# Ledger of designs, part 59: peptides against a protein of PDB entry 4BOS

Target 1, 163 residues: chain A of PDB entry 4BOS
Amino acid sequence: PVLTRTVVPADNSCLFTSVYYVVEGGVLNPACAPEMRRLIAQIVASDPDFYSEAILGKTNQEYCDWIKRDDTWGGAIEISILSKFYQCEICVVDTQTVRIDRFGEDAGYTKRVLLIYDGIHYDPLQRNFPDPDTPPLTIFSSNDDIVLVQALELADEARRRRQ
Target 2, 163 residues: chain A of PDB entry 4BOS as posed
Amino acid sequence: PVLTRTVVPADNSALFTSVYYVVEGGVLNPACAPEMRRLIAQIVASDPDFYSEAILGKTNQEYCDWIKRDDTWGGAIEISILSKFYQCEICVVDTQTVRIDRFGEDAGYTKRVLLIYDGIHYDPLQRNFPDPDTPPLTIFSSNDDIVLVQALELADEARRRRQ

## One batch from the design tools (peptide; made by RFdiffusion4, then SolubleMPNN)

Design b1_p16_7_s3 (from b1_p16_7, 8 letters changed)
Fold by OpenDDE base, seed 2:
Structure b1_p16_7_s3 (fold): chain B 163 residues (1-163), chain A 16 residues (1-16)
Amino acid sequence: as target 1 above (163 residues)
Amino acid sequence: SSAARKARELEELRNL
């Protein structure tokens, strides 16, 4: 099996598209962003004490209005929220640094999903199988460290190609 | 990374 990258549209919602892809088992839906933005806003609005200005960098209300815009980019805060919502570890491999940032790593989740990030764009990662009748896997065991190594290899290859 | 730090901050808040 080989870990591969699925390129999603380079729009302002690539993070949401990528997360949706991996948590839904490999469904590419660029139109998912508005609903995911609303989901995040709803979660944030539901707990102003937890999602404070110190965490959000803006007031709870300002953040909710901001994230629901079509042209605002998701980042670490949104990944963390989505990790909690979907009850899975979200691992982001960075092609600039060849490192993996793990979101939800201390939550005890049994599942992990992987994204690849180049500093401005997110794409989902999937495992392809030799059997063409076996669909790609996007949800991995949190004990599957091999997939993390494979992700690092992909990132390193991407970095080399840019140099 | 800054992203990892932010994630840890959120996790810490959840566990408090």
Scores: peptide ipSAE 0.029, ipTM 0.653, DockQ to the pose 0.025
Fold by OpenDDE base, seed 1:
Structure b1_p16_7_s3 (fold): chain B 163 residues (1-163), chain A 16 residues (1-16)
Amino acid sequence: as target 1 above (163 residues)
Amino acid sequence: SSAARKARELEELRNL
């Protein structure tokens, strides 16, 4: 088995496309962003006490309007929200630093998914199998540390190609 | 509280 990268469109919604891909088991849907943006907005709006201005950088309502725009970018806060929603750890390997940021690592989730990030763009990661009839795996055990090592290797290789 | 800890965590993440 080999961990590989699926390049999604380099648009303002690459984070959402990437998350959707991995949590849905490898379904590439570049049109998923509007619904995911609405989902995040709904979650944020449902708990204004928790999702405070200090966390959001703007009022709760302003954030909800902002994230639903088709030209705004998701980041760490959105990943955290999506991790909680999908009840899985979201691991983001950064090709610039060759580090993994783990979202939801202390929540006790049994599943993890992986993204690769280059400072601008997000892509999903999946495990390919030698048997062509076996579909790629995008949802891993939270105890599968091998996949994290493979992600770091992939990121390091990507970094070296740019150096 | 758990909520307070989580809030601080999210703030840190937002600042990344």
Scores: peptide ipSAE 0.025, ipTM 0.612, DockQ to the pose 0.027
Fold by OpenDDE base, seed 5:
Structure b1_p16_7_s3 (fold): chain B 163 residues (1-163), chain A 16 residues (1-16)
Amino acid sequence: as target 1 above (163 residues)
Amino acid sequence: SSAARKARELEELRNL
């Protein structure tokens, strides 16, 4: 089994496309972003006390209007919200630092998904199997630490190729 | 990073 990267379009919605890909078991749908943006805005708007200006960096209403634009980028706040929504740990391996940021790691989720991030662009990760009849896996056990090691190896290789 | 701090703060608020 090999962990591989699926390159999604380098548009302003690569985070949303990547998350959708992994949580839906390997479905590439670049058109998913508008609805995911609306979902996040709805969640944020529903609890202005929790999603404060201190967290958002802008007022609750300003953030909701901002995230619904088709040209704004998602980040850690959106990942955290999506982790809670999909009830899974979202692990992001950074090719610049060769580190993994784990979102939702203390929530007790039984599942984890993986993204790779280069400082600008997000892509989803999947495990491919030698048996062609076995589809790629995008949802892993939260106890599967081998996949985290493989993600670090993949990121390290990506970093070395840029040298 | 600043983004990571915001994410952690969000998680901490959830646990309160």
Scores: peptide ipSAE 0.027, ipTM 0.659, DockQ to the pose 0.025
Fold by OpenDDE base, seed 4:
Structure b1_p16_7_s3 (fold): chain B 163 residues (1-163), chain A 16 residues (1-16)
Amino acid sequence: as target 1 above (163 residues)
Amino acid sequence: SSAARKARELEELRNL
């Protein structure tokens, strides 16, 4: 089995497309972003005490209006929210630093998904199998630490290609 | 796990 990258469109919504891809088992849907943005806004609006100005960097309402725009980029806040919503650990491997940021690691989730990040763009990761009839895997056990090693190897290779 | 330790080792080495 090999961990591979699926390149999604380099648009303002690559994070949402990538998350949707991995949590839905490998479904590429670049049109998923508007609903994903609304989902995040709904979650944030539902708990203004938790999602405070200190966390959001703006008022709760301002953030909700901002994230629903079609040209705003998602980041750590959105990943954290999506991790909590989908009840899975989201692991982001950074090709610039060759480090993994784990979102939801303290929540006790049984599943994890993986993204690769180059500083401006997110792509989903999947495990391919030798049998062509076996579909790629995007949802892993939170105990599968081998996939984290493979993600670091993939990121290191990506970094070497750009240096 | 052994895999987790290896991942941490690789991360540490790459950032030295």
Scores: peptide ipSAE 0.017, ipTM 0.543, DockQ to the pose 0.023

Design b1_p16_7_s4 (from b1_p16_7, 11 letters changed)
Fold by OpenDDE base, seed 5:
Structure b1_p16_7_s4 (fold): chain B 163 residues (1-163), chain A 16 residues (1-16)
Amino acid sequence: as target 1 above (163 residues)
Amino acid sequence: SSAAAKAAALAALRAA
């Protein structure tokens, strides 16, 4: 089994496309972003006490209006929200730092998904199998730490290609 | 400490 990336469009919504890809088992749908942006805004608006200005960097309302724009970049705040919504750990392997940032790691989720981040773009990761009849896996056990090692190796190789 | 605090600290993970 090999961990690989699927390149998604760099259309300002790569995070949303990437998350959708992995949580839906490998479905590429670049048109998913508007709905996911709305979902995030709805969640944020529903809990202004938790999603405070200190967390958002702007007022709750300002954030909701901002994230629903088609050209604003998703990041850690959105990943955290999506992790909770989809009830899975979202692991981001960073090719610049060669480290993994785990979101939802303290929530007790049984599943994890993986994204690869290069500082300006997100792509989803999947496990390919030698059997051509076995479809790629995008949802892993939260106990599968081997996939994290593979992700770090993938990131390290990517970094070396740029240095 | 909290998940929210971690998200705020890692806000630089934004991408196109």
Scores: peptide ipSAE 0.215, ipTM 0.788, DockQ to the pose 0.042; fails the geometry check
Fold by OpenDDE base, seed 3:
Structure b1_p16_7_s4 (fold): chain B 163 residues (1-163), chain A 16 residues (1-16)
Amino acid sequence: as target 1 above (163 residues)
Amino acid sequence: SSAAAKAAALAALRAA
């Protein structure tokens, strides 16, 4: 089995497309972003005490309006929210630093998904199997440390190739 | 929460 990336469009919503891909078991839907942005805004709006200006960098209402724009970039705040919503670890392997940032790591989730990040773009990762009849896997056990090693290998290769 | 603190600290993970 080999860990590979699926290139998603760089349309300002690559994070949402990538998360949707992995949590839905490998479904590529570039049109998923508007609803995911709305979902995040709904979650943030529902808890202004937790999602405070100190966390968001702007008022709760301003953030909700901002994240629903089609040209605003998702990041760590949105990943944290989506991790909690989908009840899984979201692991981001960074090609610039060759490290993994884990979101939801302290929540006791049994599953993890992986994204690869190059500083300006997110793509999802999946495990491909030798048997062509076995579909790729995007949801891994939170105990599967081998997939994290493979993700770091991909990141290191990407860094060396500058791609 | 730890998750909220990490989210704020890792704001550089924003991407298109």
Scores: peptide ipSAE 0.214, ipTM 0.790, DockQ to the pose 0.042; fails the geometry check
Fold by OpenDDE base, seed 1:
Structure b1_p16_7_s4 (fold): chain B 163 residues (1-163), chain A 16 residues (1-16)
Amino acid sequence: as target 1 above (163 residues)
Amino acid sequence: SSAAAKAAALAALRAA
């Protein structure tokens, strides 16, 4: 089994597309972004005490309006929210630093998904199997640390290619 | 919370 990247469009919504891909078991749907943005805004709006101006960098209302735009970029706030919503650990491997940021790591989730990030773009990661009739896996056990090693190897290779 | 603190600290993870 090998960990591979599925390149999604760089259309300002790659984070949402990538998360959707992995949590839905490998479904590529760039049109998912508007609804996911709405979901984020709904969750943010539902708890202004938790999602405070100090966390958001702007008022709760302003953030909700901002994230629903089709040209604004999702980030760690969105990943944290989506991890909680989908009840899974979201692991982001960064090709610039060759490290993994784990979201939801202390929540006790049994499942993890992986994204690869290069500083300006997100793509989903999947495990491919030797049997061509076996579909790729995007949802891993939270105990599967081998996939994290493979993700770091993939990121390191990507970094070396750029340098 | 740990999640909120991490979200704020890792704000640079924004991407197109």
Scores: peptide ipSAE 0.217, ipTM 0.791, DockQ to the pose 0.042; fails the geometry check
Fold by OpenDDE base, seed 4:
Structure b1_p16_7_s4 (fold): chain B 163 residues (1-163), chain A 16 residues (1-16)
Amino acid sequence: as target 1 above (163 residues)
Amino acid sequence: SSAAAKAAALAALRAA
């Protein structure tokens, strides 16, 4: 089996599209972003003590309005929220540093999904199987360390192509 | 919290 990336549009919502892709088992739907943004805003608004101005960089209300715009970038805050919402680890492999940042790693989730990040763009990762009749896998066991190794290899190759 | 601190520390993960 081979770990590959599916290139999603760089339309300011690649994070949301990528997360949706992996948590829904490989469904590419760029139109998912508006609703996911609203979901983020709803969760942020629901806990202003946790999602403080210090964390958000702006007031809770301002952040909610901001993240719902179609041209604002999601980041680690959104990943953390989505990890909790979907009850899975979200593992981000960074092609610039060749490291994996794990979100939700301390929550005891049994599932993990993987994204690849190059500093300005997110894409989802999937495992492809030799059998063409076997659909790609996007949701892995949180004990599957092989997929993390494969993700690092993929990121390392990507980095070398840019250097 | 640990989650909030990690999210803040990894703020550079914003992307289009």
Scores: peptide ipSAE 0.210, ipTM 0.787, DockQ to the pose 0.042; fails the geometry check

Design b1_p16_8_s1 (from b1_p16_8 with D7L V8A A15L)
Fold by OpenDDE base, seed 1:
Structure b1_p16_8_s1 (fold): chain B 163 residues (1-163), chain A 16 residues (1-16)
Amino acid sequence: as target 1 above (163 residues)
Amino acid sequence: SARAAALAAAREAALA
């Protein structure tokens, strides 16, 4: 398929690396995680009424300290926050279920980015072009449903490889 | 929303 997976390091920050990759147009920067963690903590700290213990599973302060650690994993809460911050839909295709979880789908964003998730690791997705001089595309129109089909195809192929 | 706009503005500033 034209949509391809870029494997990022399997460290505790793969979600942040993957999001950074797609929102920055295809820039692989494994060192981006500390600042992204700080960004999330800042957003959470700024709205303790919304980001309550009920939502976070821990106190606002405890979460902020926790997410800033270099050995803690990001998940749905962090994806939701990053979707809002970058003002784009973040679509996560799961290779275990061959389903897409869409974050920010009701926010009216005009752009979407895609990640692939295998249950423990996140990688970014990009659309490659035949012309080698045309850089890969990582930011898609929120109306581009073809890219979602391609993502499902990648996930299905990945699942078949594990069977 | 105002919050969303503020976050978007912060993003643009960070990426500029």
Scores: peptide ipSAE 0.020, ipTM 0.625, DockQ to the pose 0.021
Fold by OpenDDE base, seed 4:
Structure b1_p16_8_s1 (fold): chain B 163 residues (1-163), chain A 16 residues (1-16)
Amino acid sequence: as target 1 above (163 residues)
Amino acid sequence: SARAAALAAAREAALA
């Protein structure tokens, strides 16, 4: 089995599209972003004590209005929220640093999903199988550290291509 | 957490 990257549109909502892809088992739905943005805003608005200005970099209300725009990018805050919402670890491999940031790693989730990030764009990762009749896997065991190694290898290769 | 579990339970409805 090999870990591969599925390129999603670079439309400012790549994070949401990528997360949706992996948590839904490989469903590409570029139209998912508006509702996911609203969901995040709702969650943030519901807990202003935790989602403070210190965390958000702006007031809770300002953040909610901001994230619901169609031209704003998601990041660590959104990933953290989505990890909790989907009850899975979200692992982001960075092609610039060749490091993996694991969101939700202390929550005790049994599943993990993987994204690849180049500093601007997010894409989902999937495991392809030799059997063409076996669909790609996007949800892995949280104990599957081999997939993390494969993600690092993929990121390292991507980094080398840019150099 | 209880909140996280509740959110997860509403996953399909929220994204439908």
Scores: peptide ipSAE 0.020, ipTM 0.634, DockQ to the pose 0.022
Fold by OpenDDE base, seed 2:
Structure b1_p16_8_s1 (fold): chain B 163 residues (1-163), chain A 16 residues (1-16)
Amino acid sequence: as target 1 above (163 residues)
Amino acid sequence: SARAAALAAAREAALA
């Protein structure tokens, strides 16, 4: 088995496409972003006490309107929200630093998913199996630290290619 | 949290 990258469209919604891909077991749906943006906005709007201006950098309402735009980029806040929503750890391996940012690591989730990030673009990661009848795996055990090592190796290789 | 769990339980419908 090998960890591989699935390149999703380099549009403003690559984070959402990537998250959707991994949490849905490897379903590529570039059209998922509008609904995911709306989902995030709904969650944020539902808890203005937690999702305060201090956290959002703008008022709750302004954020909700902003994130629903097609040309705004998702980041750490959105990943955190999606981690909570899907009840899984979201691990983002950064090819620029060769480090993994773990979202939801302290929540006690039993599952983890992985993304690769180059400072601009997000892509999903998956484990491919030698058996062609076994579909790629995108949802891993939160105890599977081997996949994290593999992700770091993948990121390091990507970094070297760009330098 | 209970809130997060409730949201997760409705994820399929929310993304349909």
Scores: peptide ipSAE 0.020, ipTM 0.637, DockQ to the pose 0.023
Fold by OpenDDE base, seed 5:
Structure b1_p16_8_s1 (fold): chain B 163 residues (1-163), chain A 16 residues (1-16)
Amino acid sequence: as target 1 above (163 residues)
Amino acid sequence: SARAAALAAAREAALA
């Protein structure tokens, strides 16, 4: 089995497209962002005590209006919210540093999904199998540490290609 | 947590 990258469109919504891809078992839907942005805004608005100006960098209302725009980028806050919503650990491997940032690692989830990030763009990762009749896997066991090693190897290769 | 359970339920409804 080999871990591979599926390149999604380099638009303002690559994070949302990538998350949707992995949590839905490999479904590419570049039009999923508006609904996901609305979902995040709803969750943030529902808990102003936690999602404070200190956390958001702007008022709760300003953030909700901002994230619903079609030209704003998602980041760590959105990943954290989506991890909780989908009840899975979201692991992001960074090709610039060759390190993995884990979101939801202390929540006790049994599942994890993986994204690759280059400092600007997010893409989803999947495991391909030798048997062509076996579909690619995007949802892994939280006990599968091999997939994390494979993600680091993939990121290191990407970094070396740019050097 | 109770919050996590509520979000999970919302997920199931949204995906159905």
Scores: peptide ipSAE 0.019, ipTM 0.620, DockQ to the pose 0.021

Design b1_p16_8_s2 (from b1_p16_8 with R3A D7Q A15L)
Fold by OpenDDE base, seed 5:
Structure b1_p16_8_s2 (fold): chain B 163 residues (1-163), chain A 16 residues (1-16)
Amino acid sequence: as target 1 above (163 residues)
Amino acid sequence: SAAAAAQVAAREAALA
């Protein structure tokens, strides 16, 4: 089995497209962002005590208006929210540092998904199998630490290509 | 975190 990267469009919504891809089992839908942005805004608006200005960097209302724009980028806050919504750990391997940032790691989820990030773009990761009739896997056991090692190897190779 | 800071920078670049 080999861990591979699926390149999604380099638009302002690559984080949302990538998350949707992995949580839906490998469905590429570049049009998913508007509804995901509204979902995030709805969740943030529903809990102003937790999603405070200290967390958001702006007022709750300002954030909700901002994230619903079609040209704003998702990041750590949005990943955290989506991890909680989809009830899975989201692991992001960074090609600049060759590190994995884990979101939702303390929530006790049994599943994890993986993204690769280069500082300005997110892509989803998937496990391909030798049998062509076996579809790629995007949702892994939270006990599968081998996939994390494979993700680090993939990121290291990407880093070497750019240097 | 370092990841959070990098992502904020990416957001600013997109809006610039």
Scores: peptide ipSAE 0.024, ipTM 0.658, DockQ to the pose 0.072
Fold by OpenDDE base, seed 2:
Structure b1_p16_8_s2 (fold): chain B 163 residues (1-163), chain A 16 residues (1-16)
Amino acid sequence: as target 1 above (163 residues)
Amino acid sequence: SAAAAAQVAAREAALA
């Protein structure tokens, strides 16, 4: 089994495309972003007490309008929201630092998904199997720490290629 | 663009 990267379009919505890919079991849909942006906005709007200006850096309403734009980039807050929504740990391996940022790690989720991030772009990660009849795996056990090691290796290789 | 760069910086800071 090999952990591999699926390159998604660099269209300002790569985070959403990548998350959608992994949580839906490997479905590449670059057109999913508008709906996911609206989903996030809906969640944020539903809890203005938690999603305050202090958390968002802008008013709840301003954030909702902002995140629904086609050209705004998702980040940690969006990942945390999506982690909670999909009830899974989202692990982001950073190719610049060769570290993994784990979202939802304290929530007790049984599943995890993995993204790779280079500072300007997100891509989804998947495990490919030798058996051609076995589809790639994008949803892992939260106890599968081997996949995290593999992700770090992948990130380190990516980092070395840029140096 | 400058706007894109600002978004990248903000996103990186949040993830770090």
Scores: peptide ipSAE 0.026, ipTM 0.669, DockQ to the pose 0.191
Fold by OpenDDE base, seed 4:
Structure b1_p16_8_s2 (fold): chain B 163 residues (1-163), chain A 16 residues (1-16)
Amino acid sequence: as target 1 above (163 residues)
Amino acid sequence: SAAAAAQVAAREAALA
């Protein structure tokens, strides 16, 4: 089995498309972003005490209006929210630093999904199998440390190609 | 654009 990257459109919503891809088992739907943006806004609006200006960098309401725009970029805040919503670790491997940032790692989730990030773009990762009848895997056990090693190898290879 | 660059910088800083 090999960990591979699926390139999603660079349309300002790559984070949402990538997360949707992995949590839904490998469904590529670039049109998913508006609904996911609304979901995030709904979650943020529901807890203004936690999602404060200190966290958001703007008022709760301003953030909600901002994230629902079709041209604003998701980042760590949105990943954290989506991790909690989908009840899984979201592991982001960075091709510039060859490091994995783990979101939700202290929540006790039994599942993890993986994204690859190059500083401006997110793509989803999946495990491909030699058996053509076995579909790619996007949701891994949180005990599967091999997939993290493979993600680091993939990122290191990407880093070498860019340098 | 300046707006896009600002978003990139903020996003990268948050994940660093």
Scores: peptide ipSAE 0.025, ipTM 0.664, DockQ to the pose 0.197
Fold by OpenDDE base, seed 1:
Order: C-alpha cells, then structure tokens, then sequence
Structure b1_p16_8_s2 (fold): chain B 163 residues (1-163), chain A 16 residues (1-16)
C-alpha cells in the first residue's frame, strides 16, 4: 500500500506528536507536546460538568495538572478531546488486535486522520504518491474507506513481524 | 518503571 508510517520519538509524548503531524498536514514537530497538553488541560478545565471525576478517573484539577506533565501518556480521553477540537475523526489502528478504533465517528466530520498504535507507542500514517513533487497526504475524506483497509494491512504486517 | 507500566496499561484499557 501507499499508506506509510512515520516513526516519531518515543518520548512519552508520541500521541501528541502524531496527532499534530496528521492534522497539520505532515509536520513533524516533537516539541509540540507542551502546547497540546496545555490545550487539552484548558478544554477540560473549561467544562468540569462534562469532564467529571467519573470520566477522568481523578478530579478535574488533578487531571489538568497531570496531563501537563512532560512524562504522562495520552490515551483515549485525549484523542477524543483532540478529535473534537480539530473537528476530524481520529482513526487508531492497533497492531496488536488489527482493529481500528474510531474517535469522533458519530460527529459528522468530513475529515479523518490515522494513527497506528502498538499498545505502547503512537505513530502517524500518511499516504505517499508516486510523484516525488506531490507531498504526502495526512487528512483524508471521512468517506475514504480504502485508507482504513490500507491501515489494517499495515497493522497486520506489523503484527506478523512481531510474531 | 512501575509508573510507566501503569500508564501503558491504562492507555491500552482505554482503547480496548
């Protein structure tokens, strides 16, 4: 497939780096995490009724302080928040299960982006083109189901390499 | 570390 993986640093902020990469059209910026963490904290703090302790697993304030640390890991909650913020579906293909977890799938977004996840690390996915002058694509139509098939193929290959 | 392992487990569970 023409869908490829860009390996980002495993520095506890791979989720943020990966999301930033795909939503910004293929910009690799490992230094983006602090501001993205702050963005998430700001959103959470702004709506304590929705982002309750029941949802967060800790108080709203505790979560905000926690997520802003440089050594804490983002997960499904952060992906959901970022999906809503960027107004796009975030599709995470899991190399352990060869399944796609779709965040924001019921929100009616016209765009989707893709990450690949191995249980520990997130990386962004991009579509490469034969023309070297055509930059890779990271933002897809939410109707582009072919890219989901290609993502599953990548995940299956990754799984087979580890087994 | 134990802290890192706990974070990994929590992240995996959230996506499962």
Amino acid sequence: as target 1 above (163 residues)
Amino acid sequence: SAAAAAQVAAREAALA
Scores: peptide ipSAE 0.025, ipTM 0.658, DockQ to the pose 0.196; fails the geometry check

